Peptides against a protein of PDB entry 1ZZD. Designs and how they scored, part 26

Target 1, 109 residues: chain A of PDB entry 1ZZD
Amino acid sequence: FQVVNPYLLRDLVDLGIWDEGMKQYLITQNGSIQGLPNVPQELKDLYKTVWEISQKTIINMAADRSVYIDQSHSLNLFLRAPTMGKLTSMHFYGWKKGLKTGMYYLRTQ

## One batch from the design tools (peptide; aimed at target 1 S54 S89)

Design b2_p17_5_s3 (made by RFdiffusion4, then SolubleMPNN; from b2_p17_5, 5 letters changed)
Fold by OpenDDE base, seed 5:
Structure b2_p17_5_s3 (fold): chain B 109 residues (1-109), chain A 17 residues (1-17)
Amino acid sequence: as target 1 above (109 residues)
Amino acid sequence: PDELDEEVLKELLEELE
């Protein structure tokens, strides 16, 4: 099975940001690049997945309740206005800071 | 070191907000 879209992989290599860390990050993010600050928005738009679109809708609908993201360790997070973009960005920054695993339980204040 | 740390996540959220 493919973890990373081959065209996405090519583009990431061309950007010079592909490495083992990026690979592992994408595995944990199911191929999402939405949270990567060093990727052009055009590429983010191009490689939006059905999952990302669906999750955005789910997050918007469940903003006043909760959303669940499982990465093995549990943590409750409270956001005033959660968005998929914000979550993916958080994941990326968390990964860069060494947070390789985590389960996010999101609620809206 | 790979475990999720609540304090780190709080800092990240504050930066993103």
Scores: peptide ipSAE 0.016, ipTM 0.363, DockQ to the pose 0.052
OpenDDE base, seeds 1, 2, 3, 4: peptide ipSAE 0.013, 0.015, 0.014, 0.016; ipTM 0.363, 0.358, 0.337, 0.336

Design b2_p17_5_s4 (made by RFdiffusion4, then SolubleMPNN; from b2_p17_5, 5 letters changed)
Fold by OpenDDE base, seed 3:
Formats: sequence, C-alpha cells, structure tokens
Structure b2_p17_5_s4 (fold): chain B 109 residues (1-109), chain A 17 residues (1-17)
Amino acid sequence: as target 1 above (109 residues)
Amino acid sequence: SDELDEEVLEELKKELE
C-alpha cells in the first residue's frame, strides 16, 4: 500500500519540491497535484486521477445541458473524500464552464 | 460575479457539512 504514487514521488523529489509539507498537502488533496503552482503542467497532465477526470466530465456534461435548456438545472457531484480543496476546485471549474445557476447536490462515494 | 461565486461555494459547503 502506497499513499503516494511512487512515480509521482520520484518526480517530485527530482524537482526538489518534496518535503513534509508536500506530503501533507497530497494527503489532504487525495493525491492530486493539480492545485500546485510550482509543478510543471506536464506533470499535472500525467498524474491526473480517475476521480478528477470523472468529475470534470460530469461538470462538462452539466454545462452542455445548461446551454440547451431555458430552465434551471441540477448537478449531482460525487466525491470519494470530500475536502474543502476539492469543493473549491469543483466550484471554480463549474463557474468557468458556465454553471453559475442551478442546484448543486453533493454526495459521498 | 464574485458575490455569486461565493454564494454557490457556500451552498456547496453546507451540503458537505
């Protein structure tokens, strides 16, 4: 059992940014490095989690629906381990996609 | 705008709590 992907750990060490703070950050963010400003985009793309991909897909689908309807829509989001960081990411991503109105329902996996 | 962003975020936070 590995809390951190061993290849990700290697790459972070090679970048010289691995420390206790980084470790705690990854734990809190369920292994996601998407929110780290000091990580190259290439690494972010490489280490996208299945969860992150799925959530973005759901939000994209909801945004697409909102374009074709004249009424308020509902968005259901399912989180494996909800954190404030994840909620923030979802919120801003949804906002960028035009999900400024509608109902938001959060569920845990 | 920013106010709407905060309202939506607060709603999400309430659902999580």
Scores: peptide ipSAE 0.013, ipTM 0.283, DockQ to the pose 0.081
OpenDDE base, seeds 1, 2, 4, 5: peptide ipSAE 0.012, 0.007, 0.005, 0.012; ipTM 0.307, 0.277, 0.215, 0.287; seed 5 fails the geometry check

Design b2_p17_6 (made by RFdiffusion4)
Pose (drawn by RFdiffusion4):
Structure b2_p17_6 (pose): chain A 109 residues (1-109), chain P 17 residues (1-17)
Amino acid sequence: as target 1 above (109 residues)
Amino acid sequence: DPNDDLLDELPDLEDYL
């Protein structure tokens, strides 16, 4: 099979750019839209992959919502070019933000 | 890499240690 994010899908049709320079490009690009030559910036900002969102924001939003969480939450973490240093800063950052769950799975590469 | 901004937090870890 293979199916595209339906919201991203609706928008590409609404621009008529859902030509084949897309279904194919999208798959051989991990489903990223940054650096597509013909897509508005607003769509680029709205459809970031998790690999394209700073794990800093992920952790901050987790800290924000955690004051309302009686228990904890499964906080999966995503690193692009993972170094031991980046991981260390990610752990400490979540640690100093007072999170109960600093990390569920680390998804990487 | 959008995660490089996390490396700016290492001084805080060094101060803590």

Design b2_p17_6_s1 (made by RFdiffusion4, then SolubleMPNN; from b2_p17_6, 5 letters changed)
Fold by OpenDDE base, seed 1:
Structure b2_p17_6_s1 (fold): chain B 109 residues (1-109), chain A 17 residues (1-17)
Amino acid sequence: as target 1 above (109 residues)
Amino acid sequence: DPDDSLLDELPKLEELL
């Protein structure tokens, strides 16, 4: 099961659009609010799910953190529509960015 | 797709090999 982000819940309540129907919608949409017409774009950008965020940005952030730690932490990447090009680029880009560990956990939707 | 940006790195692969 998935748990609704408590901050997202708060903001949806503040918008006055939280109800049982909204709860069920989020469950069926795997937490995504991108398709909701009554949610401002600012909130849609804030509450992007892992499938809606550029994993290149995640790699960049991981590379930045690796400067301050001796051992690389485990990195999970999420690709909605993996292609050979994306996978190849992801592998080499991580290496290029200086990740101490070239191994990451890949998840696909 | 948010990960289309990864494709932008393909032309740079020659720099890594």
Scores: peptide ipSAE 0.074, ipTM 0.637, DockQ to the pose 0.719
OpenDDE base, seeds 2, 3, 4, 5: peptide ipSAE 0.069, 0.008, 0.068, 0.007; ipTM 0.627, 0.404, 0.630, 0.386

Design b2_p17_6_s2 (made by RFdiffusion4, then SolubleMPNN; from b2_p17_6, 6 letters changed)
Fold by OpenDDE base, seed 2:
Structure b2_p17_6_s2 (fold): chain B 109 residues (1-109), chain A 17 residues (1-17)
Amino acid sequence: as target 1 above (109 residues)
Amino acid sequence: DPDDSLLDYLPELEKEL
């Protein structure tokens, strides 16, 4: 599997900061560029990993998509540090948003 | 099915997200 998003790779090359050190860094950071000081903030905002995106935002997007499809799509949620409170809130928030299917896939880091 | 009474706690629960 690819650790680095191909679009991210392109942008890093365009910035002239792609090298072996950068590659190894990304491998150790599971593809995250958030900790890199030489990367523009705009790119950091654009290339958030699944662990860095608010899961509330993910649920909102899923709810928006469900309006336009017959069968509810699979909802994938990712939590870096899951707690019972977070899981419960996500469940009920999804329910409130009218998701027909429950949590299809929960991935934890 | 989730208990409707728990919906009142959603604002507090959402703080956990």
Scores: peptide ipSAE 0.019, ipTM 0.387, DockQ to the pose 0.080
OpenDDE base, seeds 1, 3, 4, 5: peptide ipSAE 0.018, 0.012, 0.014, 0.013; ipTM 0.365, 0.351, 0.344, 0.345

Design b2_p17_6_s3 (made by RFdiffusion4, then SolubleMPNN; from b2_p17_6, 5 letters changed)
Fold by OpenDDE base, seed 2:
Structure b2_p17_6_s3 (fold): chain B 109 residues (1-109), chain A 17 residues (1-17)
Amino acid sequence: as target 1 above (109 residues)
Amino acid sequence: DPNDSLLDYLPELEKEL
């Protein structure tokens, strides 16, 4: 699989900061650029990895999509440091938002 | 319904997200 988002790769090249060192850094960081000082904050905000996005936001987006989709859709959740409390919260929050499908896929780091 | 009682704790649960 490709670790680097192709759009991110493009933008890093355009910034002139793409090199072998950057590549190795991204591999070790699972694609995250949040720790790079030479990357504009705007790009950091744009290219958050699945581990860096609030799962509440993910659920909200899924709920919004469900309004316009006439079929069940998968809900994929990602937690860097899952706890029972967080899992329970996510479950019930999703339920409250009226998601047709439960948690289809949970990925942990 | 066990979910009904748990729903009362949603505000507290959401803090953990």
Scores: peptide ipSAE 0.018, ipTM 0.386, DockQ to the pose 0.076
OpenDDE base, seeds 1, 3, 4, 5: peptide ipSAE 0.016, 0.016, 0.016, 0.017; ipTM 0.376, 0.357, 0.373, 0.367

Design b2_p17_6_s4 (made by RFdiffusion4, then SolubleMPNN; from b2_p17_6, 5 letters changed)
Fold by OpenDDE base, seed 1:
Structure b2_p17_6_s4 (fold): chain B 109 residues (1-109), chain A 17 residues (1-17)
Amino acid sequence: as target 1 above (109 residues)
Amino acid sequence: DPDDSLLDELPLLEEEL
């Protein structure tokens, strides 16, 4: 899979911190830059991986776009450590938000 | 079927997402 976002790569190059060591670091961190001290917080916020963003936000986005489509769309959710609580929350929150489909694809890290 | 008790806890559970 693609570890490094092309735009992230660009910004890291612009910061002058892109090198082979950085590449290897990102590979081992599954694309996460959250642990890098020499990266501005703004970029860390911008380039959060799918494992680092709130899945609630993903559900909200899905609910928003579902207004403009006639057919149900698939929803992908990403959880590092799924718990019954999180799964239940996602199910009911999606239902509450009026998603046209109750089915989602769960991806685990 | 959604459990009524789960619906009552939904706001708290949402924080886990």
Scores: peptide ipSAE 0.020, ipTM 0.377, DockQ to the pose 0.082
OpenDDE base, seeds 2, 3, 4, 5: peptide ipSAE 0.019, 0.019, 0.020, 0.019; ipTM 0.382, 0.377, 0.374, 0.376

Design b2_p17_7 (made by RFdiffusion4)
Pose (drawn by RFdiffusion4):
Structure b2_p17_7 (pose): chain A 109 residues (1-109), chain P 17 residues (1-17)
Amino acid sequence: as target 1 above (109 residues)
Amino acid sequence: EEFLEELDEEADEDELY
């Protein structure tokens, strides 16, 4: 099979750019839209992959919501070019933010 | 304490990508 994010899909049709220079490009690009030559910036900002969102924001939103969480939450973490240093900063950042669950799975590469 | 201050500075400066 293979299916595209329906919201991203609706928008590409609404621009008529859902030509084949897309279904194919999208698959051989991990489903990323940054650096597509013909897509508005607003769409680029709205459809960031998790690999394109700073794990800093992910942790901050987790910290925000956590004052309302009686228990904890499964906080999966995503690193692009993972170094031991970046991981260390990610662990400490979540640690100093007071999180109960600093990390569920680490998804990487 | 000095080690925890260093980690704090490093964690503040890192964008965590």

Design b2_p17_7_s1 (made by RFdiffusion4, then SolubleMPNN; from b2_p17_7, 10 letters changed)
Fold by OpenDDE base, seed 5:
Structure b2_p17_7_s1 (fold): chain B 109 residues (1-109), chain A 17 residues (1-17)
Amino acid sequence: as target 1 above (109 residues)
Amino acid sequence: DEELKKLTEEAEKSDLV
């Protein structure tokens, strides 16, 4: 079950480009607007999906949160096309950032 | 570990995705 971000929906409506075709496009693209030529880059930067946000940034945020919460909280990482190299890099970067006890949940598209 | 250090440094330079 996929739901369109309500703020994104608002902005697309304000741009006058929201229609059934756009809705179907978003469904097929898992909510991504990165490939749309008629959307300003500012909106693309604002509405990155979990698949498009740098996983390094996600790890950084998790490390910051670990100061206040137990590191046993799960960390979710999202990769469209995981490779051994990417997985290794994420592992060691997370380790360096202090997420030694964090549970990494890798999700693929 | 030197290999570990290299891998970590590579990760720092990469966006990981």
Scores: peptide ipSAE 0.028, ipTM 0.432, DockQ to the pose 0.702
OpenDDE base, seeds 1, 2, 3, 4: peptide ipSAE 0.021, 0.023, 0.024, 0.021; ipTM 0.463, 0.429, 0.436, 0.421

Design b2_p17_7_s2 (made by RFdiffusion4, then SolubleMPNN; from b2_p17_7, 10 letters changed)
Fold by OpenDDE base, seed 2:
Structure b2_p17_7_s2 (fold): chain B 109 residues (1-109), chain A 17 residues (1-17)
Amino acid sequence: as target 1 above (109 residues)
Amino acid sequence: DELLKKLTEEAEKSPLE
């Protein structure tokens, strides 16, 4: 079940590029607008899907939160094509950044 | 630890993005 981000929908409408074709495009692209040539880069950066965000960035944000929270917040990471090397890198980086629980949930596309 | 060494080598080949 996929739902288009309402804010993304608004911005696409404001750009005047929202139509049935765009809707179908988003469905086939799992909500990604990265491939659209007529969308400003700023919006592409803003509306990255979970599969398009840097895992390092996600870990950094989690580490920042961990300063203020206990082990109650679990970290969810999303990998499009996980490899042993990438998984190990994530674990090591998370450990380096001082995450208490590390990666608890891994999601794959 | 040999396992850690192997894992470290694999991680170096696949840096986190």
Scores: peptide ipSAE 0.042, ipTM 0.633, DockQ to the pose 0.321
OpenDDE base, seeds 1, 3, 4, 5: peptide ipSAE 0.040, 0.039, 0.034, 0.036; ipTM 0.625, 0.628, 0.600, 0.603

Design b2_p17_7_s3 (made by RFdiffusion4, then SolubleMPNN; from b2_p17_7, 12 letters changed)
Fold by OpenDDE base, seed 3:
Structure b2_p17_7_s3 (fold): chain B 109 residues (1-109), chain A 17 residues (1-17)
Amino acid sequence: as target 1 above (109 residues)
Amino acid sequence: SLLEELLTLEAELSDLL
């Protein structure tokens, strides 16, 4: 994408590693900094893109918050290469975890 | 029961996650 997260930009500037090369890197990597060796792991964890977070983890988090909130919340899942098997598994896993709404939005890369 | 069957199906598919 063309727009860099302003907070990520700030942190990269603070690290002193922001330059034109870094900008081009982010563009080619769709905003991912996971492959950068000079970035602390803490920042990599903080700025994981939706495509880099385990969907199982997202489902777990949704299940956790569903205990404290009504059915007003929704579950959005993101997969780079979804298959019917993966989608079915995700659906059943969400059900097993007690999600009321289930998969509301599915986005793919 | 239907629930048990669905849970079994989920277990079979869970390896795909």
Scores: peptide ipSAE 0.021, ipTM 0.379, DockQ to the pose 0.287
OpenDDE base, seeds 1, 2, 4, 5: peptide ipSAE 0.017, 0.017, 0.017, 0.015; ipTM 0.352, 0.350, 0.382, 0.325

Design b2_p17_7_s4 (made by RFdiffusion4, then SolubleMPNN; from b2_p17_7, 13 letters changed)
Fold by OpenDDE base, seed 1:
Structure b2_p17_7_s4 (fold): chain B 109 residues (1-109), chain A 17 residues (1-17)
Amino acid sequence: as target 1 above (109 residues)
Amino acid sequence: SALEEALRAAAEASDLT
């Protein structure tokens, strides 16, 4: 089971670059946007920074988690037993604190 | 793939398509 960060998708849509090609790219890159040529560096930095500063808090909201870094600037979260409640809380917390989660997608172990 | 399904589901859920 995998869940993609809705803020990421929103931003890609807002940029007007969300399409089938983008979807396939994300699949091949394990959800990382750091290598996308059409994404402003500022946006990449935003997600990176948000993840870095909120990593501990976000991870603590999940039961039994593992952190996976596929690239230097990409971090994906693996959870053993994610629930809709936990996922909603994570996103809500990020929004409430003025953050956009840097987690590109969530995967169960 | 699982990620493809997740992307589709997320887009649909957020009405971002």
Scores: peptide ipSAE 0.031, ipTM 0.433, DockQ to the pose 0.024
OpenDDE base, seeds 2, 3, 4, 5: peptide ipSAE 0.029, 0.027, 0.029, 0.031; ipTM 0.477, 0.441, 0.466, 0.475

Design b2_p17_8 (made by RFdiffusion4)
Pose (drawn by RFdiffusion4):
Structure b2_p17_8 (pose): chain A 109 residues (1-109), chain P 17 residues (1-17)
Amino acid sequence: as target 1 above (109 residues)
Amino acid sequence: DAFLTELDEAADADELY
């Protein structure tokens, strides 16, 4: 099979750019839209992949919501070019933010 | 304490990508 994010999908049709220079490009690009030549910046900002969102924001939003969480939450973490240093900063950042669950799975590469 | 300060500074300066 293969299906595109329906919200991203609606928007590409609404711009008529859902030409084949898309279904194909999207698959051989991990489903990213940054650096597509013909897509508005607003859409680029709205449809970031998790690999394109700073794990800093991910941890901050987790910290924000955690004061309302009696227990904890499964906080999966995503690193692009993973170094031992970046991982260390990620662990400590979550640690100093007071999180109960610093990391569920680390998804990488 | 100095080691934890260094970790704190490193974690603040990192964008965690």

Design b2_p17_8_s1 (made by RFdiffusion4, then SolubleMPNN; from b2_p17_8, 10 letters changed)
Fold by OpenDDE base, seed 1:
Structure b2_p17_8_s1 (fold): chain B 109 residues (1-109), chain A 17 residues (1-17)
Amino acid sequence: as target 1 above (109 residues)
Amino acid sequence: SAALEALLKAAEASDLV
């Protein structure tokens, strides 16, 4: 079950490019607008999917949140094509950033 | 270790994904 980001939907409507074809396009692209030539780059930067956003950024945000919680929260990471090297680097990066709990879930596209 | 430092440095320099 795929859900379109409601804010993305709004912005696409505001651009006047939302239609059934666009809907189907997004479904086939798993919500990505990166390939659309008629979308401003600023919106592409804003609406990165979990597969497109830097997981380093997610780890940083998780580390920031962990300072204010009593127990470790879950950390979910998303990789399109994980390699052992990337996984290892990600694990140690999280450790360095002071995460109390390692990666709970690794999801792949 | 050198290996660990290399991994950490690589992680800092890249977006990982």
Scores: peptide ipSAE 0.019, ipTM 0.379, DockQ to the pose 0.641
OpenDDE base, seeds 2, 3, 4, 5: peptide ipSAE 0.017, 0.012, 0.013, 0.018; ipTM 0.351, 0.340, 0.285, 0.367

Design b2_p17_8_s2 (made by RFdiffusion4, then SolubleMPNN; from b2_p17_8, 12 letters changed)
Fold by OpenDDE base, seed 5:
Structure b2_p17_8_s2 (fold): chain B 109 residues (1-109), chain A 17 residues (1-17)
Amino acid sequence: as target 1 above (109 residues)
Amino acid sequence: SVLEELLTKAAEASPLE
């Protein structure tokens, strides 16, 4: 079961490109609009899915949150094509950013 | 440290975006 972001739906309707075809496209693309040529880049940047966000950005956000929260909050990372090199890089970058936890949860697509 | 150097080399070989 997949849910479409209501704000994304609104913007697509406002662009006049929402139809059954677009709905099916989003379902097959797991909510991604990055491949749509008729969508402004500004909206693509706004509506990035968890698989499309920079890993550094996610780690930075987690580091910022760690200032206010306990270690009970875990970091979740999403990789489309994980490699040992990328995993090592993520661990090292997280360490450099001062993350309190040495463990994160990895999800793969 | 040696560990830090190894991690740095690994990170450079597969940089994050």
Scores: peptide ipSAE 0.042, ipTM 0.524, DockQ to the pose 0.444
OpenDDE base, seeds 1, 2, 3, 4: peptide ipSAE 0.037, 0.042, 0.033, 0.034; ipTM 0.530, 0.511, 0.491, 0.515

Design b2_p17_8_s3 (made by RFdiffusion4, then SolubleMPNN; from b2_p17_8, 11 letters changed)
Fold by OpenDDE base, seed 4:
Structure b2_p17_8_s3 (fold): chain B 109 residues (1-109), chain A 17 residues (1-17)
Amino acid sequence: as target 1 above (109 residues)
Amino acid sequence: AELEKALLEAAEASDLE
C-alpha cells in the first residue's frame, strides 16, 4: 500500500492532471513524476530533491515487475533497446491509454 | 499491435534523455 504524497497530490490537482491513471502511474513509479511529460520541470525538480529515488532504480523496478497492458505486449518486450526516458514515457502512456480504452496493466507472477 | 506502435511513438516523443 502506497500513499500519495499530499503535497504532490495537491500540485497535480492544481495542474488539472490528477486522475486514476496518474494515481496508478505514481504507484508503479514509487511516487516519481520525473517521467511525466505534462508536468512542469519546476515541479519535477522540487519533488526530485525532496522525494525522488533514482530514476534508474525506478525503471529497473518497473522492468522487473514485468508490467504489461492486457491484449498487448508487455513493457518487457520494449526492453531490447530502451532508454530510461523511453521506458518511463512508454509506461505512462500505455497506462493512460489502457485506462481510457478499458484495458489494464498486468504484472506477471 | 496498434497499441505497441503507439507506445513506441509516444516514448520517442516524450523521451527524457
Scores: peptide ipSAE 0.019, ipTM 0.426, DockQ to the pose 0.089
OpenDDE base, seeds 1, 2, 3, 5: peptide ipSAE 0.017, 0.016, 0.014, 0.016; ipTM 0.429, 0.433, 0.355, 0.382; seed 1 fails the geometry check

Design b2_p17_8_s4 (made by RFdiffusion4, then SolubleMPNN; from b2_p17_8, 11 letters changed)
Fold by OpenDDE base, seed 2:
Structure b2_p17_8_s4 (fold): chain B 109 residues (1-109), chain A 17 residues (1-17)
Amino acid sequence: as target 1 above (109 residues)
Amino acid sequence: MAEEEALTKAAEASPLE
């Protein structure tokens, strides 16, 4: 069961583009609005899904948390199309940022 | 050293976004 983000729903209603077709589109796209031509870029930037957020940003957030805790929180990374090259890059970037623990969870779509 | 260089080369070929 997928739930549409209530804030996204509000903003789409305010734009006057919310209908049953839009609802079905969001379900098929796992909540992504990046492919919609009639949505302002500002909203696309605001409502990035976990699959659309930069891997560097996620690693930076994990590194920032690690400053305040003895053991770093489990790093959860989301990749739509993982490659060995991307996985290697993620490992090295995490190490360079000083994560106390490596990647613990990798989720793929 | 050789393994580290190989891994570095692989990482550079597929940079993070």
Scores: peptide ipSAE 0.026, ipTM 0.427, DockQ to the pose 0.395
OpenDDE base, seeds 1, 3, 4, 5: peptide ipSAE 0.023, 0.022, 0.025, 0.023; ipTM 0.435, 0.414, 0.422, 0.436

## One batch from the design tools (peptide; aimed at target 1 S54 K86)

Design b2_p18_3 (made by RFdiffusion4)
Pose (drawn by RFdiffusion4):
Structure b2_p18_3 (pose): chain A 109 residues (1-109), chain P 18 residues (1-18)
Amino acid sequence: as target 1 above (109 residues)
Amino acid sequence: EYVEKIKNSDPDDYPPPP
């Protein structure tokens, strides 16, 4: 099979740019839209992949919500070019933010 | 609020070291 994010999909049709320079490009690009030459910046900002969102924001939003969480939450973490140093900072950052669950799975590469 | 935080998120923004 193969299906595109329906919200991203609606927007590409609404711009008529849903030409084939897309379905194909999108698949051989991990479904990223940053650096597509013909897409508005607003769409780029709205459809970031998780690999394109700083794990810092992920952790902050997790810390925000956590004061309302009686228990904990499954906080999966995504690293792009993973070094031992970046992982260490990520663990400590979540640790000093007071999180109960610093990490569920680490998804990487 | 969270949507704006995600939109403003920079993937190169890393937490500081301990």

Design b2_p18_3_s1 (made by RFdiffusion4, then SolubleMPNN; from b2_p18_3, 6 letters changed)
Fold by OpenDDE base, seed 2:
Structure b2_p18_3_s1 (fold): chain B 109 residues (1-109), chain A 18 residues (1-18)
Amino acid sequence: as target 1 above (109 residues)
Amino acid sequence: DDLEKIKNSDPNDWPPAP
């Protein structure tokens, strides 16, 4: 099941645009509000979904924190449209950045 | 910081395979 971010829900209510139509829209868009014309850009940036963030940036941030990612606290990467080229590039980039031990998970949409 | 990087990131900026 899909759970709406409670802070996003609050802000949409505060904007006065929350209704059944909005709820259905979020379901069909997998939580993305990027296509909504009546939402300020600031909120769109704040509530980017995992599919709307550079996974390269995620790897960079992870590398800065730790070169080891255990199974209990593994890095999760998300690609909307994976290709062999992207997967290969991502693997080697992570390796180059020092993520040599532990585990990271790849998820696709 | 992390939040700024996330806000400014492009999900499609991944380079091709080496």
Scores: peptide ipSAE 0.094, ipTM 0.698, DockQ to the pose 0.716
OpenDDE base, seeds 1, 3, 4, 5: peptide ipSAE 0.033, 0.047, 0.041, 0.063; ipTM 0.368, 0.613, 0.633, 0.362

Design b2_p18_3_s2 (made by RFdiffusion4, then SolubleMPNN; from b2_p18_3, 5 letters changed)
Fold by OpenDDE base, seed 3:
Structure b2_p18_3_s2 (fold): chain B 109 residues (1-109), chain A 18 residues (1-18)
Amino acid sequence: as target 1 above (109 residues)
Amino acid sequence: DDLEKIKNSDPNDWPPPP
């Protein structure tokens, strides 16, 4: 994976806030810019990391696309604090939404 | 729009209430 995606890097450079300190900050924050006071909210929204996005939304989008193509095999889900309840819920939600396979990859922090 | 959905999504929406 990539801590800082190229587009985020570009925008941070354009903002004039990219430096070695920023780089180290992003590394320690796993790529998250949500805590940066000098970044516009619009960019924070745009560059949410996988840990800052509803995985239900990810499942929804995957299910929508599965009508045409099967993305279930490559679907990766991310939970910061997984529990059995969350895992079970996610599994059955994906199933209910019509994902062609019940198997997906889970990543945790 | 998928981007809008991502922007407004809650990463803590699991598990849903009973």
Scores: peptide ipSAE 0.083, ipTM 0.705, DockQ to the pose 0.622
OpenDDE base, seeds 1, 2, 4, 5: peptide ipSAE 0.035, 0.084, 0.034, 0.078; ipTM 0.392, 0.697, 0.430, 0.689; seed 2 fails the geometry check

Design b2_p18_3_s3 (made by RFdiffusion4, then SolubleMPNN; from b2_p18_3, 6 letters changed)
Fold by OpenDDE base, seed 4:
Structure b2_p18_3_s3 (fold): chain B 109 residues (1-109), chain A 18 residues (1-18)
Amino acid sequence: as target 1 above (109 residues)
Amino acid sequence: SDLERIKNSNPDDWPPPP
């Protein structure tokens, strides 16, 4: 899988902070730039990794799109620290939001 | 927009089931 988003790479180069050290840092951080003090907040927001976004938001966006197209069957969810409670809540929430499938592809960090 | 939703998203905002 691709660790570094190509657009992120471009922006880091444009900022003049891309080097081998930065590359290795991003690899160790699984692509996250949230901990970098020399990156503008706007870029941090833009390039949030899947682990840094609410999966509830992901479900909401998927549900919104499902009104027009079936995107539910390909939905991948990413939970850093899943619990039974979170999984149950997630399942019921997805159902409540009208996702066309009860199957969630769960990935953990 | 979706981008705005992502920007304001908190990965720890998931509530426990009722």
Scores: peptide ipSAE 0.195, ipTM 0.760, DockQ to the pose 0.708
OpenDDE base, seeds 1, 2, 3, 5: peptide ipSAE 0.075, 0.083, 0.162, 0.158; ipTM 0.676, 0.669, 0.756, 0.744

